# Designs tried in a protein design run: peptides against a protein of PDB entry 2AUS. Part 98

Target 1, 323 residues: chain A of PDB entry 2AUS
Amino acid sequence: ADIKREVIVKDDKAETNPKWGFPPDKRPIELHIQYGVINLDKPPGPTSHEVVAWIKRILNLEKAGHGGTLDPKVSGVLPVALERATRVVQALLPAGKEYVALMHLHGDVPEDKIRAVMKEFEGEIIQRPPLRSAVKRRLRTRKVYYIEILEIDGRDVLFRVGVEAGTYIRSLIHHIGLALGVGAHMAELRRTRSGPFKEDETLVTLHDLVDYYHFWKEDGIEEYIRKAIQPMEKAVEHLPKIWIKDSAVAAVAHGANLTVPGIVKLNAGIKKGDLVAIMTLKDELVALGKAMMSTQEMIERSKGIAVDVEKVFMPRDWYPKLW

## One batch from the design tools (peptide; made by RFdiffusion4, then SolubleMPNN)

Design b2_p16_5_s3 (from b2_p16_5, 9 letters changed)
Fold by OpenDDE base, seed 3:
Formats: sequence, structure tokens, C-alpha cells
Structure b2_p16_5_s3 (fold): chain B 323 residues (1-323), chain A 16 residues (1-16)
Amino acid sequence: as target 1 above (323 residues)
Amino acid sequence: MKPPLTRLELLLKRLE
């Protein structure tokens, strides 16, 4: 999410009608909830599925989905997409994750050796998925982006770790313990980041959601529940974006593929096959799709299919049909 | 009742 992507402008004269659509900051509270994502602080104990079921009960929702499973004992950042935004979780599944972990060593190891060995686990590692995972138990590579040791207290090592999606921290700690020669296990784990969602002022508890929903429904105060729910556009901040003309929005909202003439501006570094977010000039999410061209091809070509549209989010009536 | 802060939450609060 922190990578500033260059924006290439293809049409510098393209304007947008301020009367069309609903920008993320201008949605009525009911519409904001229908297109919302909660940055939930998942408590330890319940499954991710049980927590989603509780949110649906608290907020009186028909549909919701989570941005990647946390084990029952694991706390922290669980993005929960609501109602019409439920399918935006597909953008969060491949996103990088950060954790804070407590590793317990099964023997005494000098601090300098702990620091040296843990640094060797930065980069590519080989993992086998655990039996409890729905993923086939084949050996696979995963990236460890960084390991930051926060505290060493005898046999207890507290560390922050940034990892590729589907890296198993329990397996990482087991391999670190083997490399140290004494063995180790995961004592505690918290997820501190899931793509664009992190521990910040947007992080809310189940208790906060109960109180904020009550303030809205009984006291008429919408401010708290509005702040507790992020717009669905937050869930795609880490993706490469393509911004389209007002005249192209209704066609894409009807499930038509994006063609090159509809592009106003786009991020640099899009490759064929990448997941991309199609946006309005007001930063509204229209759809997710697969890039059929690179950024360079989308600039150089005058025609052709730029994006194969896979998932539409925007309602068909927010923008007029201009074809 | 707020659940008691986990040992991890107590450790994170000491790093702030």
C-alpha cells in the first residue's frame, strides 16, 4: 500500500460531472455501509467466520466477508467487507501481511546468534502448508520481506515480520528454532497489517461497533458508525489503478470490458495478467479486472481491450449511458 | 468487561 505508483495522464482535458456517482466521502450513511469495509480488531478466541457472523448481527446485514483468515487464537487486523462490497476481499487475499509474534526457544541461545540467524530468514523461504490448511500440502516458496526484532527476554523473542500472502508464521518460527539448534514454538501471534489495513485510528472492536450502531439507530448520531466503516475503495489502494471517462463508466458497470479509448489516466508498471482497479475520476471503484495490456500498450494503442472485467461493484444507474 | 489485555498487547503497549 505504501508504494507510490506513478500516474500517467493520457487525456489531460477529461472532466467529470459533479452530479454523477457517489464519491467515497459523499455517500449517505446507508449507502456508505452498503459499500463499506471494517478494519476490525479481531479478538482472540472466535474464528474469523464467527466474527463475520457477529458483525452481520450487530449491523443488521445480509452479507459480509473477511479479507483473509486469522486462526481462533490470533488477534488483530481483520478487514470485513460489507453487503455490496463483500467481493472486494478478493483484492486483499494476495496482499502482503505483517505480524507481531512471540517465539519461545526450547534452549538458551546468545542474543547475537538469535539476531544473526533471524536475519538469514529475510528473503525467499521454502514452506509446506499445515494439515489444517485448505491449500494442497506441496512445498512452495514464500517471501519474508523483513524481520524486526523488538525484544529479547531470555528464551522469549518478540519480533515484527512482513510476509507474502499465505506465509505460515508458525512454520517460520519452527525453522528458526531448528537453525538455532534448540527448537522453538509460536507462543503468541497478532496480525498488525493486511495490505492497506493496519493498526491505526480506523481499527475498531466488536464493542465499538455495538455502541456506534446504537448511537446511530437510537440517538440519531451517524458520525461514529461513519468513521468506523471505511469506503470499499480503501480495500483496493494497493492495486494498480486505471481511471476512466464518465462516458465509459456505465458500460463497465453493465459488465462490458474496458477499451483503450475509455482511459483518462493509469498507473505505471501494469503488466498483462495483473489484477487492476477501474476507477472513476472521483476515485469511485467501478470494477476489478485482469489487465489484457501493459501500461505501455495502453498508452501506445488507440483501440483494443485494456481490461477484462471480472467483478463489478458500482450500480448501473450512478452514471448515465452515453453510447 | 473488556477482556484482559493479552501478554502481547501488554508488550506492544510498552513499546509505544
Scores: peptide ipSAE 0.008, ipTM 0.496, DockQ to the pose 0.604
Fold by OpenDDE base, seed 1:
Structure b2_p16_5_s3 (fold): chain B 323 residues (1-323), chain A 16 residues (1-16)
Amino acid sequence: as target 1 above (323 residues)
Amino acid sequence: MKPPLTRLELLLKRLE
């Protein structure tokens, strides 16, 4: 997720009008909320859906959505996209996840053997979705990017794990326990990362949101609620980006596909079929779409559909129609 | 009342 993508410039003379659009840092508080994502510290107990419903109640919102379900007992990073940003969660569903897990072993195992066996689970693993999952119970491969053992206390193993989206940590722990020969279960789980959202200064509780909303509505202090809500652009930081001319923004905001002449700069390594973020030169999210060309094809070609636009976020009136 | 910190949350705070 932290791979700095190279930026290839196609048009080094392209300028942007400072009077058009609303850059993430210049949005009035009401507009910031309409295009916001909360990095929520989900408490253990409630479902992710109940927590989203509470946020809607606390902040007096009509719509919100979460960036990937956490089980009721699982705490930690739950991105909650607000109002007009609600659909940005589609960028977060396929994003890598990090967890800290407490595994309880059902027998005594030497620490050296625990470390050796857990290291063998880095890479490709075969999983079956749990019975209660809406996902078809077919065997599937998933990537474990890394396993970091934090602490071993007898039969309790605390570890950090980076995984591909839709990896089941409970199933991983079960398989580790089988490989150790004693069996194991997941005692506790916290999500510490969901794509660009992590445990940092942006992580807020439901209690913080209640207090910050109160400070805004009763005391007129918007600073806390402004800091508690990230711009929707944060939710696409991990995606390949394509930056477009001011003259192309209104067409894309109306749902037109992005054509090659509209591209100013783009990330390297875009493949056909990739989910990409279409950005203004002010780093405003216009739309999400499917790349119809590679980065190389977008550089070499003078015409054609570069991106099939799937989800528009920007209002149609932020940029003028220049066609 | 803030729910009591889970054992995991207590362990994480000791590692910080």
Scores: peptide ipSAE 0.014, ipTM 0.544, DockQ to the pose 0.559
Fold by OpenDDE base, seed 4:
Structure b2_p16_5_s3 (fold): chain B 323 residues (1-323), chain A 16 residues (1-16)
Amino acid sequence: as target 1 above (323 residues)
Amino acid sequence: MKPPLTRLELLLKRLE
């Protein structure tokens, strides 16, 4: 959800030193890769793990991780976080997903009935995880945010679906087929969105990555590989943000919890327990953490722990210690 | 209001 979160300014006089840090657009290519996320177009066939292993081989990387498993047969948006950014995937795992699915019906159903029944699957649905899921097979609720029917051709129904993380489209289609009375199966599935990553100009193939790495290493052209890799900050765009003073950055980068005096500005609507991104005034990701206060409490209070820092990303030396 | 459990969700809840 592109929820434009209001930004509340707490300290309108706070300045940032341009000599400190590395803004997402100012990283040298090697540093950009170390803090990068690829918006990969995963091909059908390989597992998400195999694709991550291929990216590591292509780009000569030690570490990488994906922003949420796609089944072998499923194509499309697979965020792959690189090296120092690898653990940013924790922000993407709970993020909403969008798919385009082809459902094949096992019998003839009037189009009006298809449309009516599919609309009933918007909202909260009960799902049982598939047998192949590492998730314990307990019934659970999931949100279907929207279903948009794109095309109906006889027994084939092409639709866009926005879902909560860990909603199984195959199970959804099975249940739609049961509700229609004829049965159905998932013929095709493509993921078109994973949180802030979508089908756009940043989407790249494994082939593109091979070529772009070659252009950089053999021809000295870094432009293509630079554009093919997004800054890790892209992977947290969907999270509520807290922007901190330059004087607080080094402490948080050392793993200290964020205290209220360090806050310059913050998004509205933060609740206690929310995953939040701690940012510099130059929009650099310092850390992810758990909000210990609401937005309102962070505004009204003069002291206390605002964020329990769970994962630091920023190197300790990008900002000076000012204590 | 909790969205009414679909007839299918009611069936699935009975199969547990």
Scores: peptide ipSAE 0.000, ipTM 0.369, DockQ to the pose 0.018
Fold by OpenDDE base, seed 5:
Structure b2_p16_5_s3 (fold): chain B 323 residues (1-323), chain A 16 residues (1-16)
Amino acid sequence: as target 1 above (323 residues)
Amino acid sequence: MKPPLTRLELLLKRLE
């Protein structure tokens, strides 16, 4: 998620009208909620779906969705997209994850051997999905980006692990235990990161949400519930972005594909087929779409479809029709 | 039959 993407400017003279749209930090509270994502600290016990249902009840919402399932026993970072932002979870599902795991070894192993073997699991690993996963039980590769051992206490190994989406930490620990020759199991698991969402000052509990909603509805204090909800734009920070002219925004908000003349600036390294975020010059999310060109093609060409628009988020009336 | 409220749902319902 922390990969700084270079920004290439195609039109350095493009300006934006400050009267149009609603920048992420300037939304009225009701509109902020309609286009919000909660960085939830999921408790152990409930399913991710039960927790989403509770958030809908607490905040009196019609729709919500989560950015990637946590098992019932697993706690930590669960992004929950609200109302009009619900569909932004499609950007979070493929995002990298970080966990802190407690592995219990079934025998004594020298610390140096634990460290050496766990380092061999950095990179590409072969996994079989658990029986209870909705995913077809085909062998698949997954990336382990890093393993950081935090503590070793006899047979207990506390470690941080960064992984590709849909990596099963339980399966990783089982394979580490086999490689150590003694066997192992996952004792505890917490998710500490899901793409741009991490353990920080934006992380809130279900209890916090109850209190913050009460303070807003009964006491007229909106500051707490406003702070507890992130703008939907947070959920696309890890995606490559294309920024468009004010004159192109309403067309894209109506579901038109983005054409090359509408581009003001874009991230480097976009490939054909990539999921991209279409942004205004005020960093408002207009839509998600599939890149139909590379960054280089979007720079060099004067015309053509740059992005096939798949999901519109922005209301049709935030920007005027200029066509 | 509505499933029994989880301990957390019971806590949330007491805060309402």
Scores: peptide ipSAE 0.011, ipTM 0.492, DockQ to the pose 0.034

Design b2_p16_5_s4 (from b2_p16_5, 8 letters changed)
Fold by OpenDDE base, seed 2:
Structure b2_p16_5_s4 (fold): chain B 323 residues (1-323), chain A 16 residues (1-16)
Amino acid sequence: as target 1 above (323 residues)
Amino acid sequence: MRPPLTRLELRLRRLE
């Protein structure tokens, strides 16, 4: 998620009208909520669906969705997309995850051996989905990006792990325990990252949301609830982006595919088939779509469909129809 | 004696 993508400018003369659209930082509070994502600190106990239902009740919302299930006993980073932003969670499902886990060993193992064996689990691992998952129980590969041992206290191993989406930390710990020869189980698990969402100043509890909503509705203080909700554009920060002309925005907002002449600038390294975010020159999310061309093809070609638009977020009236 | 709360347990309880 932290890869700074190079930006290639295709049209250096393209300007944007400041009167059109609603930039993320300039939305009225009601509109900010309609296009919002909460970086929720999910408590242990409830399901991710119960927590989403509580947020809907607390904030008086008709619709919300989460950026990837946490098990009931698992705490930490749960992105919750609100109202018109609800479908932005599709960008977060394939995103990398980070966890802090407590592994309990079933026997004594020298610290040097623990460190050596856990290092061997960085890279590609073979996993079976757990019995309770809606996923077909086929063997699949998953990437472990890194394992960082934080603390070893006898049989207890506290570690940070970065993983590909849909990696099961419980299964990883089980396999580490087998490789150590003593067995192990997952004692505790917290998710510390989900794509662009991490443990930072934007992380809020359910109690924070109750208080902040009360301050807005009863006291007229919108500042706290405004800070507790991120713009939906945060949920696409990790995706490759394509920025479009003001004249192309209304067409894409009506569900038209993005054509090459509409592109102002784009990230390097887009491949055909990639999920991409279509942005205005004010960094507003217009739509998500599938790249039909590489970055290189989008630069070299004068015409053609650059992006198959799958999901529009922007209202049709924020930009004028200029076609 | 309860084992000392792990750094993770201390972090989890600060959120309760």
Scores: peptide ipSAE 0.025, ipTM 0.617, DockQ to the pose 0.091
Fold by OpenDDE base, seed 1:
Structure b2_p16_5_s4 (fold): chain B 323 residues (1-323), chain A 16 residues (1-16)
Amino acid sequence: as target 1 above (323 residues)
Amino acid sequence: MRPPLTRLELRLRRLE
């Protein structure tokens, strides 16, 4: 997931006006919140929707959304996009996830057999969505990227697992238990990663948010609440990027499709149909869109629609109209 | 009050 994408430069002479836009590091606190994403440590107990509703109340927000549901009993990484950034959660839905799971076996199994069988579940697995899922109950293939056994304590197996979006760890554990011949169930689950959001210094609790908001509003201390909120650009770090000329920014911010002449630089390996982030030369998120060309086509062509713009985030007035 | 750490969270902190 941390694959540094190669950057191909089309226009090495392209400059950006420092007076235009609001780079992520230069946003006033109010604007930072309006374009923010919280890396929330969701507690066990509440639903993801209840937690979002609490964040809205704590921070006095009109809108917020989460980057992929965690079940009530599941703790850990829940990205919560705020206000004008709320729609950026769409970039996190297809992103890989990591979990730490506690599997309880229903019988005794030799450790070597546990290790051998769990390794066989790396790769492609067939799953059926659980009854409570809003997803159609069709059999589907999902990737398990890796399984790392952390601890085996008799019938308790603690493991880290990297998975494709919408892989059900409960179903994985059930199938592992069947393959072991004794059966198993998911005792506990924590999400440790959701795309670019992981367990790091940016992970905050609901309690931390209460305190940090209080320090800002009552004591005038912005530092804590500023650190607790990531710029929306964090939520698109895992996407392929296209950086555009200052002269193209206002048009894209008005909902115009990105044309090839507007491209300054882009990531390698973009395919037609990929979700891409359109960025300014100051690494500001302008929009999300669907690539209509490959990277190679965007390099070779002089004209045409490069990106079908689906969601604009940047205000229309941050960059001047140059048309 | 911080919610009590889960058994999983307590185990993870012991492995770190």
Scores: peptide ipSAE 0.025, ipTM 0.670, DockQ to the pose 0.682
Fold by OpenDDE base, seed 5:
Structure b2_p16_5_s4 (fold): chain B 323 residues (1-323), chain A 16 residues (1-16)
Amino acid sequence: as target 1 above (323 residues)
Amino acid sequence: MRPPLTRLELRLRRLE
């Protein structure tokens, strides 16, 4: 999520009409909820699906989805996309994640050896998905981006770990324990990050949501529920972006593929096949799609399909048809 | 209820 992507401007004279669309910070509360994502602090105990069902009941919603399963015993950052934003979870599922884990060693190991061995697990690791996973139990590589030991207390090792999506921390701890020669198990796990969502002021509990919804519906105070829900655009901050002309927005909102003439600016380093976010000049999410060109091809070409539009989010009426 | 790990991190930071 923290990869600063360079922005290449293709049309420096492109302006946007301030009367068109609904910028993320200017949505009426009902519309904000319809295009919202909650940065939920999932409690330990319930499944991620049970928590999503509770949010739907609390907020009187028809649809919601989560940005990546947390096991029942695991707490922390669970992005929950609401209503019309529900499918934005497609952007979050492949996103990197951070955890804080407590590893319990089954024997005594010198601290220096713990530190040395855990450092060797930074990089690519081979994992087999657990039996309870809906994923085929094939061996697969996963990247460990970093391991930071926070504390060592005898046989208890508290550490922060940044990982590729679908890395099993329980399996990582098991392998660390084997490498240490004593064995280990995961005592506790918390997810502290899921892509752009982290432990910050936007992190809310189920109790907070109950209270904030009550304050809105009974007391007429929308401020708390507004702050508790992030705009869906937050869920795509980690993706490469393409910003389009106002004249191209309605076509894309109708499901047309993005063509090269519609591009105003774009991130560097887009490759063919990448998931990209199509944005307005007001940073509104229009659609997700598959890049059909590289960044360089989108700059050099005058025509052609730049993005195969897979999922539209923006309503068809926010921008006028200018074709 | 704050998750146990945040209490552990807070306990661990209080033992320094």
Scores: peptide ipSAE 0.018, ipTM 0.613, DockQ to the pose 0.293
Fold by OpenDDE base, seed 4:
Structure b2_p16_5_s4 (fold): chain B 323 residues (1-323), chain A 16 residues (1-16)
Amino acid sequence: as target 1 above (323 residues)
Amino acid sequence: MRPPLTRLELRLRRLE
């Protein structure tokens, strides 16, 4: 579920100068690309790194990064952050994921038993990372947010699954198969969501990107490539946000920590240690940082470091220095 | 040419 975060206003009189910054909807095409994220439909076959390399070649980019590895055989939603936005992928790594999976059972199981057992895998599960994972192979809990059975066709079970980041669907299917007593394997997998990125009108193929780049460079038509690239702010929609005064933007863009007086509004439920997005009043991403205070502390305190700024995205010159 | 739809993708399109 998209956690609707309440917005708490600290300064209801705070205005923003319309001449400063570049709101996500008002970036020139070159700047839009520099601060862009592609919602890529990754084909089955290539690695996520090969696909990123192809996007860099197609769009003539120096830098790009992906919002979480898909195995070569896995298709679907791969967010690819471009150029100056490349490091926004750190916001997507901890984000929830959705998949559609085809599980093949190694024996016949009554449909009622399939449904009952798969329902038991909703909630907290214990997983060990696969041998091929760069992650330390320690037993860890992961949340399965939901399992929705879409189709049961004999030994083939098609299901949608929402999971915590770093849940291994292959391992989930293996354990479901063990619980059913017949065994199972993952026949096919598609990722249908990675945080705020889903299967929607923003989902584009590598072929779409080739065509859209051609229309821009050869025909002067920027509309298609503009629509194919989302603003980097899309990649932080799922994070708790803190909106800051225009007078605080340039300091944060220079790497200064956000202090409490700079806060105009903020989401409820921020905890100390949370990854937060620092936004302008025009919903421009300034930086990502670690909350040093809770939402409540940021409301009650008149001073102190609210956010330890870890990664700046905004250029230093978009807002004037007002200090 | 778009790669052929996987069996999964073909099943998903039938459910839409």
Scores: peptide ipSAE 0.027, ipTM 0.686, DockQ to the pose 0.736

